# Peptides against a protein of PDB entry 3NZW: the designs that were tried, part 30

Target 1, 212 residues: chain A of PDB entry 3NZW
Amino acid sequence: TTTLAFRFQGGIIVAVDSRATAGNWVASQTVKKVIEINPFLLGTMAGGAADCQFWETWLGSQCRLHELREKERISVAAASKILSNLVYQYKGAGLSMGTMICGYTRKEGPTIYYVDSDGTRLKGDIFCVGSGQTFAYGVLDSNYKWDLSVEDALYLGKRSILAAAHRDAYSGGSVNLYHVTEDGWIYHGNHDVGELFWKVKEEEGSFNNVIG
Target 2, 222 residues: chain B of PDB entry 3NZW
Amino acid sequence: QFNPYGDNGGTILGIAGEDFAVLAGDTRNITDYSINSRYEPKVFDCGDNIVMSANGFAADGDALVKRFKNSVKWYHFDHNDKKLSINSAARNIQHLLYGKRFFPYYVHTIIAGLDEDGKGAVYSFDPVGSYEREQCRAGGAAASLIMPFLDNQVNFKNQYEPGTNGKVKKPLKYLSVEEVIKLVRDSFTSATERHIQVGDGLEILIVTKDGVRKEFYELKRD

## One batch from the design tools (peptide; aimed at target 1 A22 V31 G48)

Design b2_p16_1_s4 (made by RFdiffusion4, then SolubleMPNN; from b2_p16_1, 8 letters changed)
Fold by OpenDDE base, seed 3:
Structure b2_p16_1_s4 (fold): chain B 212 residues (1-212), chain C 222 residues (1-222), chain A 16 residues (1-16)
Amino acid sequence: as target 1 above (212 residues)
Amino acid sequence: as target 2 above (222 residues)
Amino acid sequence: QNLQDQPSPSVQEWWL
């Protein structure tokens, strides 16, 4: 898996691959590694598929309960804390989760929290999470600027996942791309890695290690 | 270290059509190299136009299916005989599987039915309850032999329009029930040839708006 | 329970 999220002047970009594996077996090329918790809040998935899918779905329920009780959308801080507290209770039980909780509230603005099954909870502007994270960071860190246009930011997110899909055997399938703003998240499509690779190679003149 | 799990072999396969879905399984049940039964059905009609199979350790599979059937029953009791939708069934099965996260059911689970729009639906599960809706899925002993074939023949992977030099993919289209049945039969006959845990019989459950139909075909018994 | 009661099955769970 490779997931990433970063803040920039235009909000948040979230980009993820779609491969699931079971050992050397490619279990799926079409897994949704982003949960749409509400129109303003996303969760990303890396690690055990069931752990992530189950508990982030559970998180969605907790977030909805918060809205019903408090008559206000849950903050990104609170949502991430709920998940963090939950996984901390299971510390040592064998859960495997590397998640980013990304969203927008009027109080917080665009916000990203990293939460993992080790009990780590971090607020930050840039995270790459998964087996391909270092490959994604290589591209992302080299090109990231706060002042990126929305178009450039979307491309950078997509391009960073593509780099990871190219180098990480456990990442691939497609890139799912999101842009989060004050008005909520916008889905920017599913981009097949096979097609995207050749397009990017041609347009950039990159990936010159691959001939043909 | 004691291993509480067995492996009863077999293979299952789900394919979704436009207005139908198919879930098929062989009827062989084995332990190690011994055939326990040549006809032990592992694909079940669970009511509400949902068919289910949990392939792997048969004791776990049977337990899971029984629990799900019971869940359907209680759903009717609690919700005025409301039909359980296939997506809700998938979520329920996730909870059944994940409820044993720390002592999992040793099974690959597939369900098939129609979604709320009447479109064919196949959901597949890992042993601990991750799930995805797909057009096709093979599970069990010969899944690695069948799944690539389904990728090619259902999802038209690596197929291109002739004369385009691989630049235009073969367009996706729904398969007819007859085409799907042919693919299922070819899949299982081929798997039977190459895998000792697959054979004897093939039972196919076809889900349409009119209900569940069963078809049976003989497989090699060697 | 927060503990594994028995060995995990040899069939690998899906990983992301």
Scores: peptide ipSAE 0.434, ipTM 0.790, DockQ to the pose 0.273; fails the geometry check
OpenDDE base, seeds 1, 2, 4, 5: peptide ipSAE 0.419, 0.433, 0.427, 0.432; ipTM 0.776, 0.788, 0.786, 0.778; seeds 1, 2, 4, 5 fail the geometry check

Design b2_p16_2 (made by RFdiffusion4)
Pose (drawn by RFdiffusion4):
Structure b2_p16_2 (pose): chain A 212 residues (1-212), chain B 222 residues (1-222), chain P 16 residues (1-16)
Amino acid sequence: as target 1 above (212 residues)
Amino acid sequence: as target 2 above (222 residues)
Amino acid sequence: PLPPLPVAPSLHFRHF
């Protein structure tokens, strides 16, 4: 798995791969590793497929309950804490999840929280999570600028996941893109690496190793 | 020491058509190198036009299917006999499985039916509730032998329009019930040839707007 | 005695 989310001038970019594995066995190439908590909240998934899916879906129910009770959209900080505190209760039981809670509130602006099953919870501008995280860091870190256009930022996130899908035997399938502004998240499509790779290689001249 | 798990072999297969779906499984049940039964059904009609199979440790598979069938019963009791849609059944199965997160049902489960739009639907599950909707899925012992074949013959993977210089992908026309049954039978004759835990018989459950139908085919018994 | 047979990967937990 490879997931990333980064803040910039135009808000937040979220990109994930779609591969699921059972060891060296490719279990699926079409899994959704991003969950839409609500119109302004996204959650990313890495680690145990069932743990992530189950607890992040549960998180969505908890965020919805907050809105009914407080008559107000839950903050990114509080939403990430609900998951962080839940996972902490299970520390030592073997839950396995690297997660990112990304969203926007008038109160907080663009906001990103890294939350994992160790109980670690970190606010930051840039995170890459999963077996392919370092491959995504390599491309993302060397081309990142706060002042990226929405178009360039969306591409970098997409290109970074592509770099990870290429080098990490445990990442691949397709790339799912999202952009987060104060008007909520905008889905920017599912890009199959099967076509995205050759297209990027030709148009960009990169991936100069692999023979085409 | 005591091991609460065993492996009863078997292979299951699910394919979704435009307005139908199928869930198939061999009827052999095994322990180690012996055959417990040459006919022990492993795919079940659970009502509300849903078929399911939980393959792996059979005791767990039976307990799960039994628990789900009882779940559909109570769904009717609690919701004025409302039909349990396949999507709802899938989320329900997720909770049943994740409920044993720390002592899992050791099964790979697949369910089939039609979605609310009457389209064919297949869902497969991880032992602890991870699930996705999909066009086809092979589960159980021969899953590693069959899934590649389905990616090729059902979703036309790696296939291109001849003469397009590999530029144009083979279109995703959709399979009829006849064409699906062929792929299923071929899949199981192939699996019976290469995997020692697959054989004896093949039972297919076909689901349409008219309900659930069954077809049976013999397989090599060696 | 004969060696134990391998467990199918499809029965393993899925990971992202």

Design b2_p16_2_s1 (made by RFdiffusion4, then SolubleMPNN; from b2_p16_2, 8 letters changed)
Fold by OpenDDE base, seed 2:
Structure b2_p16_2_s1 (fold): chain B 212 residues (1-212), chain C 222 residues (1-222), chain A 16 residues (1-16)
Amino acid sequence: as target 1 above (212 residues)
Amino acid sequence: as target 2 above (222 residues)
Amino acid sequence: GPPPLPVSPSLAEWWL
């Protein structure tokens, strides 16, 4: 898996691959590694598929309960804390989760929290999470600027996942791309890695390690 | 070391059509190199036009299917005989599986039915309850032999329009029930040739708006 | 704790 999220002047970009594996077996190329908790809040998935899917779905329920009780949307801080508290209670039980809780609230603005099954909870501007994270960071860190246009930021997110899909055997399938703004998240499509690779190679003159 | 799990072999396969879905399984049940049964059904009609199979360790599979059938029953009791939707069934099965997260059911689960729009639906589950809706999925012993075939023949992977120099993919289209049944039969006959844990018989459950029908075909018994 | 699941591609936990 490779997931990433970063803050920039235009909000948050979230980009993820779609491969699931079972050892050397590609279990799926079409897994949704982003949960849409509400129109303003996303969760990303890396690690055990069931752990992530189950508990982030549960988190969605807790977030909805908060809205019903408090008559306001849950904060990104509070949502991420709920998940962090949960996984901390299971510490040592063998859960495997590397998650990002990304969202926008009026109080916080665009916000990203990293939460993992070790109980780590980090607020930050840039995270790459998964087996391909280092490959994504290589591209992302080299090109990231706060002042990126929305178009350039979307491309950078997509391009970083593509780099990870190219180098990490456990990442691939497609890129699912999101832009989070004050008006909520916008889905920017599913981009097949095979098609995207050749397009990017041609347009950039990149990936010269592969002979066309 | 004591292993609480067995492996009863077999293979299952789900394919979703436009207005139907199929879930098929061989009827061979094995332990190691011994055939326990040549006809042990592992694909079940669970009511509400939902068919289910949990392939792997048969004791766990049977337990899971029984629990799900019971869940369907209680759903009717609690919700005035409301039909359980396939997506709700998938969520329920996730909870059944994940409820044993730390001592999982040793099964690959597939369900098939119609979604609320009347479209064919197939859901597959890992042993601990992650699930995905797909157009097709193979599970069990010969899944690695069948799944690539389904990628090619159901999802038209690696197929291109002639004369396009590989630039235009073969368009996705739904397959007819007859085409799907043919693919299922070809999948299982091929799997039987190459895998000792697959054979004897093939049972196919076909879900349509009119209900569930069953078809049976003989497979090699060697 | 429970024993680890046997390594079978079809019966292995999915990893993201």
Scores: peptide ipSAE 0.448, ipTM 0.820, DockQ to the pose 0.387; fails the geometry check
OpenDDE base, seeds 1, 3, 4, 5: peptide ipSAE 0.437, 0.440, 0.447, 0.445; ipTM 0.808, 0.819, 0.814, 0.810; seeds 1, 3, 4, 5 fail the geometry check

Design b2_p16_2_s2 (made by RFdiffusion4, then SolubleMPNN; from b2_p16_2, 9 letters changed)
Fold by OpenDDE base, seed 2:
Structure b2_p16_2_s2 (fold): chain B 212 residues (1-212), chain C 222 residues (1-222), chain A 16 residues (1-16)
Amino acid sequence: as target 1 above (212 residues)
Amino acid sequence: as target 2 above (222 residues)
Amino acid sequence: QQPPLPIPPSLLPWRL
């Protein structure tokens, strides 16, 4: 898996691959690694598919309950804390989760929290999570600027996942791309790596380690 | 050390069509290198136009299917005989599986039916309850032999329009029930040839708006 | 006597 999220002047970019594996077996190329908790809040998935899917869905329910009880959308801080508290209770039980809770509230603005099954909860501007995270960081860190345009930011997110898909055997399939703004998240499509690779290679003149 | 799990082999396969879905499984049940049964059905009609198979350790599979069937019954009791939708069934099965997260059902589960729009639906589950809706999925012993074939023949992976120099992919289209049945039969006959844990018989459950139909075909018995 | 049977990938939990 490779997931990433970063804050920039235009909000948050979230980009994820779609591969699942079972050992050496590619179990799926079409897994949805982003949960849309509400129109303003996303969760990303890395690690155990069931752990992430189950508990982030559960988190969605908790967030909805918060809205019903408090008559206000849950904060990104609170949502991430709920998940963090949950996984911490299971610490040592063998959960495997590397998640990012990304969202926008009027109180917080665009916000990203990293939460993992070790109990770590971090607020930050840039995170890459998964087996391909270092590959994504390589591209992302080298091109990231706060002042990126929305277009450039979207491309950078997509491009970083593509780099990880290229180098990480456990990442691939497609890139799912999101832009989170004050008006909520916007889905920016599913980009098949097989097609995207050649397109990017041609347009950039990159990936010269591969002969077409 | 004691191992609570066994492996009863077999293979299952689901394919969704436009207005139908198919879930098929061989009828061979094995332990190690011994055939326990040449006809032990592993694909079940669970009611509400939902068919289910949980392939792997048969004891766990049977238990899971029984629990799900019971869940369907209670759903009717609690909700005035409301039909359980396939997506709701999938969520329910996730909870059944994840409820045993730390002592999992040792199975690969596939369900098939129609979604609320009447379109074919196949859902696949890992042993601990992650699930995904797909057009097709193979599970069990010969999944690695069949799934690539389905990628090619159902989802038309790696197929391009002639004369386009690989620039235009073969367009996706739904397959007819007859075409799907052919693919299923070819899948299982091929798997039987190359995998000792697959064979004897093939049972196919076809879900349409009119209900569940069953078909049976002989497979090699060697 | 005979080697143990391999566990099919289908019986492994999915990893992301």
Scores: peptide ipSAE 0.483, ipTM 0.822, DockQ to the pose 0.914; fails the geometry check
OpenDDE base, seeds 1, 3, 4, 5: peptide ipSAE 0.466, 0.469, 0.473, 0.472; ipTM 0.815, 0.817, 0.820, 0.818; seeds 1, 3, 4, 5 fail the geometry check

Design b2_p16_2_s3 (made by RFdiffusion4, then SolubleMPNN; from b2_p16_2, 9 letters changed)
Fold by OpenDDE base, seed 2:
Structure b2_p16_2_s3 (fold): chain B 212 residues (1-212), chain C 222 residues (1-222), chain A 16 residues (1-16)
Amino acid sequence: as target 1 above (212 residues)
Amino acid sequence: as target 2 above (222 residues)
Amino acid sequence: GPPPLPIPPSLWEWRL
């Protein structure tokens, strides 16, 4: 898996691959590694598919309950705290989760929290999570600027996942791309890695380690 | 070291069509190199036009299916005989599976039916309850032999329009029930040839708006 | 409760 999220002047970019594996077996190339908790809040998934899917879905329910009770959308801080508290209670039980809770509230603005099954909870501007994270960081860190245009930021997110898909055997399939703004998240499509690779190679003159 | 799990072999396969879905399984049940049964059905009609199979350790599979059937029953009791939708069924099964997260059902579960729009639906589960809706899925012993075939023949992976120099992918289209049945039969006959845990018989459940139909075909018995 | 039992590799959980 490779997931990433970063803050920039235009909000948050979230990009994820779609491969699931069981050992050396490619279990799926089409997994949705982003949960849309609400129109303003996303969760990303890395680690155990069931752990992530189950508990992030549960998190969604908790977030909805908060909205119903408090008559206000839950903060990104609070949502991420709920999840972190949950996984901390299961510490040592063998849960495997590497998640990012990304969202926008009026109080917080664009916000990203990293939450993992070790109980780590971090607020930050840039995170790459998964087996391909270092490959994604390589591209992302090299090109990241706060002042990126929305277009450039979207491309950078997509391009970083593509780099990871290229080098990480456990990442691939497609890139699912999101832009989170004050108006909520916007889905920017599913981009097949196979097609995207050749397109990017041609347009950039990159990936010269592969002969076309 | 004591292993609480067995492996009863077998293979299952689901394919979703436009307005139908198919879930198929062989009828061989084995332990190690011994055939326990040549006809032990593992694909079940669970009501509400939902068919289900949980392949792997048969004891766990049977338990899971029984629990799900019971869940359907209680759903009707609690919701004035409302039909359980396939997506809700999938969520329910996730909870059944994840409820045993730390002592999982040792099975690969597939369900098939129609979604609320009347479109064919196949959902597959890992042992601990992750699930995905897909157009096709093979599970069990010969899944690794069948799934690539389905990628090619259902999802048209690695197929291109002739004369395009590989630039235009073969367009996706729904397969007819007859085409799907052919693919299922070819999948299982091929799997039977190459995997000792697959054979004897093939039972296919076809879900349409008119209900569940069953078909049976003989497989090699060697 | 009892410690969790590992899933055998033949039916490994899906990993992301």
Scores: peptide ipSAE 0.420, ipTM 0.821, DockQ to the pose 0.307; fails the geometry check
OpenDDE base, seeds 1, 3, 4, 5: peptide ipSAE 0.397, 0.414, 0.419, 0.408; ipTM 0.810, 0.822, 0.815, 0.812; seeds 1, 3, 4, 5 fail the geometry check

Design b2_p16_2_s4 (made by RFdiffusion4, then SolubleMPNN; from b2_p16_2, 9 letters changed)
Fold by OpenDDE base, seed 4:
Structure b2_p16_2_s4 (fold): chain B 212 residues (1-212), chain C 222 residues (1-222), chain A 16 residues (1-16)
Amino acid sequence: as target 1 above (212 residues)
Amino acid sequence: as target 2 above (222 residues)
Amino acid sequence: GPPPLPIPPSLLPWYL
C-alpha cells in the first residue's frame, strides 16, 4: 500500500493506491483505501485490510453519533482521537493499521491526523503511509510547496503514488484521488496505473528505466 | 504443534451479470491427499435471494453459513419479514468474520445476489472480514489458476480493440447467463486438470429476480 | 510422506 495526504493553500490532497496482497498474491487491484466518513471527513487505510475497513467503518458510525448528539459535525481532532483511543485499547493484540484522518471543520480548517495501531497520533501537513511510503516521499518532498495550485497539487499526489506503484511491489492497481476543501471532499477519479504510467512517461520524459 | 485449522480444499467462483449473479463451487472435499467426499455441496441458498459459500476449512465454513442463515432469520423477526439486501448481508458477514478477529474463520467467503437496483452483485471476504463488491471472484485452492482467467474474460484485462495498436481498451460489457455459465464450466474443468483438490462435480447457483436455480455438471473424478 | 500442501492464497488475510 501507498497512501498520502498533504495540506496546501487549496486544502488537502489525498491519494491512495488500490492494491491488496496476500503474500505474493495480488488479492485485488481495486480496493477502496479511502473511507468517506462524511462529506467533510476522509479516512485512509494501510495495513490489515479487515482491521482498517472494520474500525474505520466503526469510526464513521461514532462520528455520526457525535453529530446526532451534539448537533455539530465532529472535529478532525476528535474523530482521530476516537480511533486512536480504540486502537490503544487493542495495543499489543496484533491490529495492523496505518491511517490518516483528513477533513475540514470551520473550527480547525483543513486538518490531517496520522493514527496507527501502535497508538501513535500525529497532527501534520504531510504524511505518506504504507510499504511504498518512502517512494512517495521521494517525489512528494521534492516537489511540495504550500503555494501549489489545485491542479498541481492533484497531479503531485497522483504522481507520488505512481512512483510508489512503480517501485513497491505491494502497491499498484490505480490511484484514487481526493481534494478536500471548505465545501467538503471532491473525488477526482480512479486512475489506472497501467495507463497513467505511460501517459506520465510520455509527458514528463520520466521513467527512463523502462523501455517502451 | 497443534494446528486448529484444517483445509478441505475445493474452489468457488462468483460472477455478476447485469440482472443475475452466479456462485459456483466444486463438490470435492479433501483432507491432505485423501478425498473425503465427491459430492459435498459448499454453495448454499441462504434465503432472500442470497447465495453463499465459505471455502477453506469446512468446519469453519459450515459454522459461518449457519450463523449467517440464523442472522437472516432474526432480521426477518426484527424487521417484519423485510428482505435483507445484499449490501446489508455483506456488512453482516463482515461482523460475523471480524467477531473472531483473534481466531478467524479459516475461509474465503463469497456471496452473490442482486443489489437494490436489480443488478447482479458478488461480494468477497478475506478470512478476517474485509470485503469488496466485484464483478467476479475466485476462491479456494485453484483461485490462483482461475482469477487471472476471469480478469481476462470477465473484466477484459489486457484486451484491446483490434486495429488500435493497443490504444483503445476492449469496452466493458455484461455477459449473458449462457456466457457466464460457459466461463464457469471452462474455469472448473481447467482447474480440475491442474489441481488435485478440485474435481468430481460442479454445482452452479444462478440468482435472478425469479429466485435461485441450481445446475449440476460432472467434473473429472481422478 | 508427500510434502505439505501449500496454503491457498485465498486463505491468507489481505494486506494494504
Scores: peptide ipSAE 0.474, ipTM 0.823, DockQ to the pose 0.911; fails the geometry check
OpenDDE base, seeds 1, 2, 3, 5: peptide ipSAE 0.450, 0.471, 0.458, 0.456; ipTM 0.806, 0.818, 0.810, 0.811; seeds 1, 2, 3, 5 fail the geometry check

Design b2_p16_3 (made by RFdiffusion4)
Pose (drawn by RFdiffusion4):
Order: sequence, then C-alpha cells, then structure tokens
Structure b2_p16_3 (pose): chain A 212 residues (1-212), chain B 222 residues (1-222), chain P 16 residues (1-16)
Amino acid sequence: as target 1 above (212 residues)
Amino acid sequence: as target 2 above (222 residues)
Amino acid sequence: SKLDIFANPANQFWWF
C-alpha cells in the first residue's frame, strides 16, 4: 500500500494506491483505500484491510453522531482523536493500521493528521504511509513547493503514488486522487497504472530504466 | 497442543452477469490426504435471493452461514419483512466476521445476488470482514489457479484489439449466463486437474430476478 | 502425514 496527503497553497492533495495483498498474493487491484467521512473529511487506509475498513467506517458513524449532537461539523482534530483514542484502547491486541485524517473546517483550515495503531497521532503538512511510503517520499519530497498549482499538486501526488506502485511489490493497481478545499473534497478519478505508467513515461521521459 | 482450526479444502467461484450471478463450488470435503465426502454442499441459498459460501475451515463456514441465515430471518422480524439487499447483507457479514476479530472464522466468504438495480453482484470477504464488490472471484484451495484465468476471461485483462499495436484494449462486452457456465465448468475441470483438494462434483447456484436455480456436474474423483 | 492448514493465501488476512 502507498498513501500520501500533503498541504499546499491550494488546500490538500490525497492520493492512494488500490492494491490488496495476502502475502505475495495479489488479492485485489481495485480496493478503495480512501473513505469519505463526510463532504469535508477524508480518511486514508494502510495496514490491515479489515481493521482499517471496519474502524474507519465506524469513525464515520461517530463523526455523524457528533453533528447530530452538537449541531456542527466535527473538527479534523477531534475526528482524528476519536480514532486515535479508540485504537489506543486496543494497544497490544494486534490492530494494524497506518491512517491519515484529512479535512477542512473554517476553524482549522486545511488539516492533516497521521494516526496509527501504535497510538501515534501527528499533525503535519506531508505524510506518506504504507509499505511504499519511502518511494512516494522520494518523488514527493524532491518536487514539493508550497506554491504548487492545484493542477501541479494533483499531478505530483499522482506521480508519487505511481513511483511507489512501480518500485514496491506490495503497491499498485490504480491511483485514486482527491483535492480538498473549503468547499469539501473533490474526487479526481481512478487512474490504472496499467495505462498511467506508459503514458507518464512517454509524456515525461522518466522511468528511463524500463524498456518500452 | 490443541489447534482450533482445520482445513477442509474445496474451491468456490462467483461471477456476476448483467442481470444474473453465479456462485459455484466443488462438493468435495477433505482432511489432510483423505476424502470425508464426495458430496457435501458448500454453497447455500440464504433467502432474499442471496447465495453464500464460506470456504476454509468448514466448521467455521457452517457457523457463519447459519448465523447469517438467522440474521436474514431476524431482519424480516425487525423491519416489517423488508428484503435484505445484497449490499446490506455484505455490510452485515462484515460485522459478523469482525465480531470474531480476535478468534476469526477461518473462511474466505463470497456472496452473490442482484443489487437494487437488478444488476448481478458478487461480494467477497476476508476472514475478518474486509470486503469489496466485484465482477468475479475465486475462493478456496484453487483460488490461486483460477483467479488469473478469470481476470483474463471475465475482465479481459492483458488482451488487446488485434492489429491496434496493443493500443486498444479488448472491449468489456458482458457475458451471458451460458458463457459464464462454460467458464465456471472449465475452471473446475482445470482446478480438478492440478489441485488434489478439488474434485468429485460441481454445484452451481444461478440467481436472477426469478430466484435461485441449481445445476450439478460430475468431476474427476481421483 | 499432515498438511499445513495456513498455506493457502486465499484464506489469509488481507493487507493494504
């Protein structure tokens, strides 16, 4: 798995791969590793497929309950804490998840929280999570600028996941893109690496190693 | 020491058509190198036009299917006999499975039916509730032999329009019930040839707007 | 002779 999310001038970019594995067995190439908690909240998934899916879906129900109770959209900080505190209760039981809670509130602006099953919870501008995280860091870190256009930022996030899908045997399938502004998240498509790779290689001239 | 798990073999297969779906499984049940039964059904009609199979440790598979069938019963009792849609059944199965997160049902489960739009639907599950809707899925012992074949023959993977210089992908025309039954039978004759835990018989459950139908085919017994 | 009951990846947990 490879997931990333980064803040910039135009808000937040979220990109994930779609591969699921059972060891060296490719279990699926079409899994959704992003969950739409609500119109302004996204959650990313890495680690145990069932743990992530189950607890992040549960997180959505907890965020919805907050809105009914408080008559107000839940903050990114509080939403990420609900998951962080839940996972902490299970520390030592073997839950396995690397997660990112990304969203926007008038009160917080663009906001990103890294939350994992160790109980770690970190606010930051840039995170890459999963077996392919370092591959995504390599491309993302060396081309990142706060002042990226929405178009360039969307591409970098996409390109970074592509770099991970290429080098990490446990990442691949397709790339799912999102952009987060104060008007909520905007889905920017599912890009199959099967076609995205060759297209990027030709148009960019990169991936110069693989013979085409 | 005591091991609460065993492996009863078997292979299951699910394919979704435009207005139908199928869930198939061999009827052989095994322990180690012996055959417990040459005919022990492993795919079940659970009502509300849903078929399911939980393959792996059979005791767990039976307990799960039994628990789900009882779940559909109570769904009717609690919701004025409302039909349990396949999507709702899938989320329900997720909770049943994740409920044993720390002592899992050791099964790979697949269900089939039609979605609310009457389209064919297949869902497959991880032992602890991870699930996704799909066009087709092989489960069980021969899953590693069959899933590649389905990616090729059902979703036309790696296939291109001849003469397009590999530029144009083979279109995703959709399979009829007849074409699907062929792929299923071929899949199981192939699996029976290469995997020692697959054989004896093949039972297919076909689901349409008219309900659930069954077809049976013999397989090699060696 | 016994067989490994967890050898089959199709029956194992799925990971992202």

Design b2_p16_3_s1 (made by RFdiffusion4, then SolubleMPNN; from b2_p16_3, 7 letters changed)
Fold by OpenDDE base, seed 4:
Structure b2_p16_3_s1 (fold): chain B 212 residues (1-212), chain C 222 residues (1-222), chain A 16 residues (1-16)
Amino acid sequence: as target 1 above (212 residues)
Amino acid sequence: as target 2 above (222 residues)
Amino acid sequence: QTVDYFANPALQEWWL
């Protein structure tokens, strides 16, 4: 898996691959690694598929309960804390989760929290999470600027996942791309890595390690 | 060390059509190299136009299916005989599986039916309850032999329009029930040739708006 | 990375 999220002047970009594996077996190329908790809040998945899917879905329920009780959308801080508290209770039980909770509230603005099954909870502007994270960081860190246009930011997110998909055997399939703004998240499509690779190679003159 | 799990072999396969879905399984039950039964059905009609199979360790599979059937029963009691939708069934099965997260059911679960729009639906589950809706999925012993074939023949992977120099992919289209049955039969006959845990018989459950139909075909009894 | 329940990939936990 490779997931990433970063803040920039235009909000948050979230980009993820879609491969699931079972050892050397490609279990799926079409897994949804982003949960849409509400129109303003996303969760990303890395690690055990069931752990992530189950508990992030549970988180969605908790977030909805918050809204019902408090008559206000849950904050990104609170949502991430709920998940963090939950996984911490299971510390040592063998859960495997690397998650990012990304969203917007009027109180917080665009916000990203990293939460993992070790109990770590971090607020930050840039995270790459998964087996391909270092490959994604290589591209993302080299090109990141706060002042990126929305278009450039979307491309950078997509391009970073593509780099990881190229080098990480456990990442691939497609890139799912999101832009989070004050008006909520916007889905920017599913981009097949096979097609995207050749397109990017041609347009950029990149990936010269592959002869096309 | 004692292993609480067994492996009873077999293979299952789900394919969704436009207005139907199929879930098929061989009828061989095996332990190690010994055939326990040549006809032990592993695909079940669970009611509400949902068919289910949990392939792997048969004891776990049977337990899971029974629990799900019971869940359907109680759903009717609690909700005035409301039909359980396939997506809700999938969520329920996730909870059944994940409820044993630390002592999992050793099964690959597939369900098939129609979604709320009447479209064919196939859901597959890992042993601990992650799930995905797909157009097709193979599970069990010969899944690795069949799944790539399904990628090619159901999802038309690596197929391109002739004369386009690989620039235009073969368009996705739904397959007819007859075409799907052919693919299922070819899949299982081929798998039987290469895997000792697959064979004897093939049972196919076809789900349409009119209900569940069963078909049976002989496989090699080698 | 992956938890093996059996040697069969179909009976292994999926990883992201």
Scores: peptide ipSAE 0.462, ipTM 0.806, DockQ to the pose 0.420; fails the geometry check
OpenDDE base, seeds 1, 2, 3, 5: peptide ipSAE 0.453, 0.462, 0.456, 0.457; ipTM 0.800, 0.805, 0.804, 0.803; seeds 1, 2, 3, 5 fail the geometry check

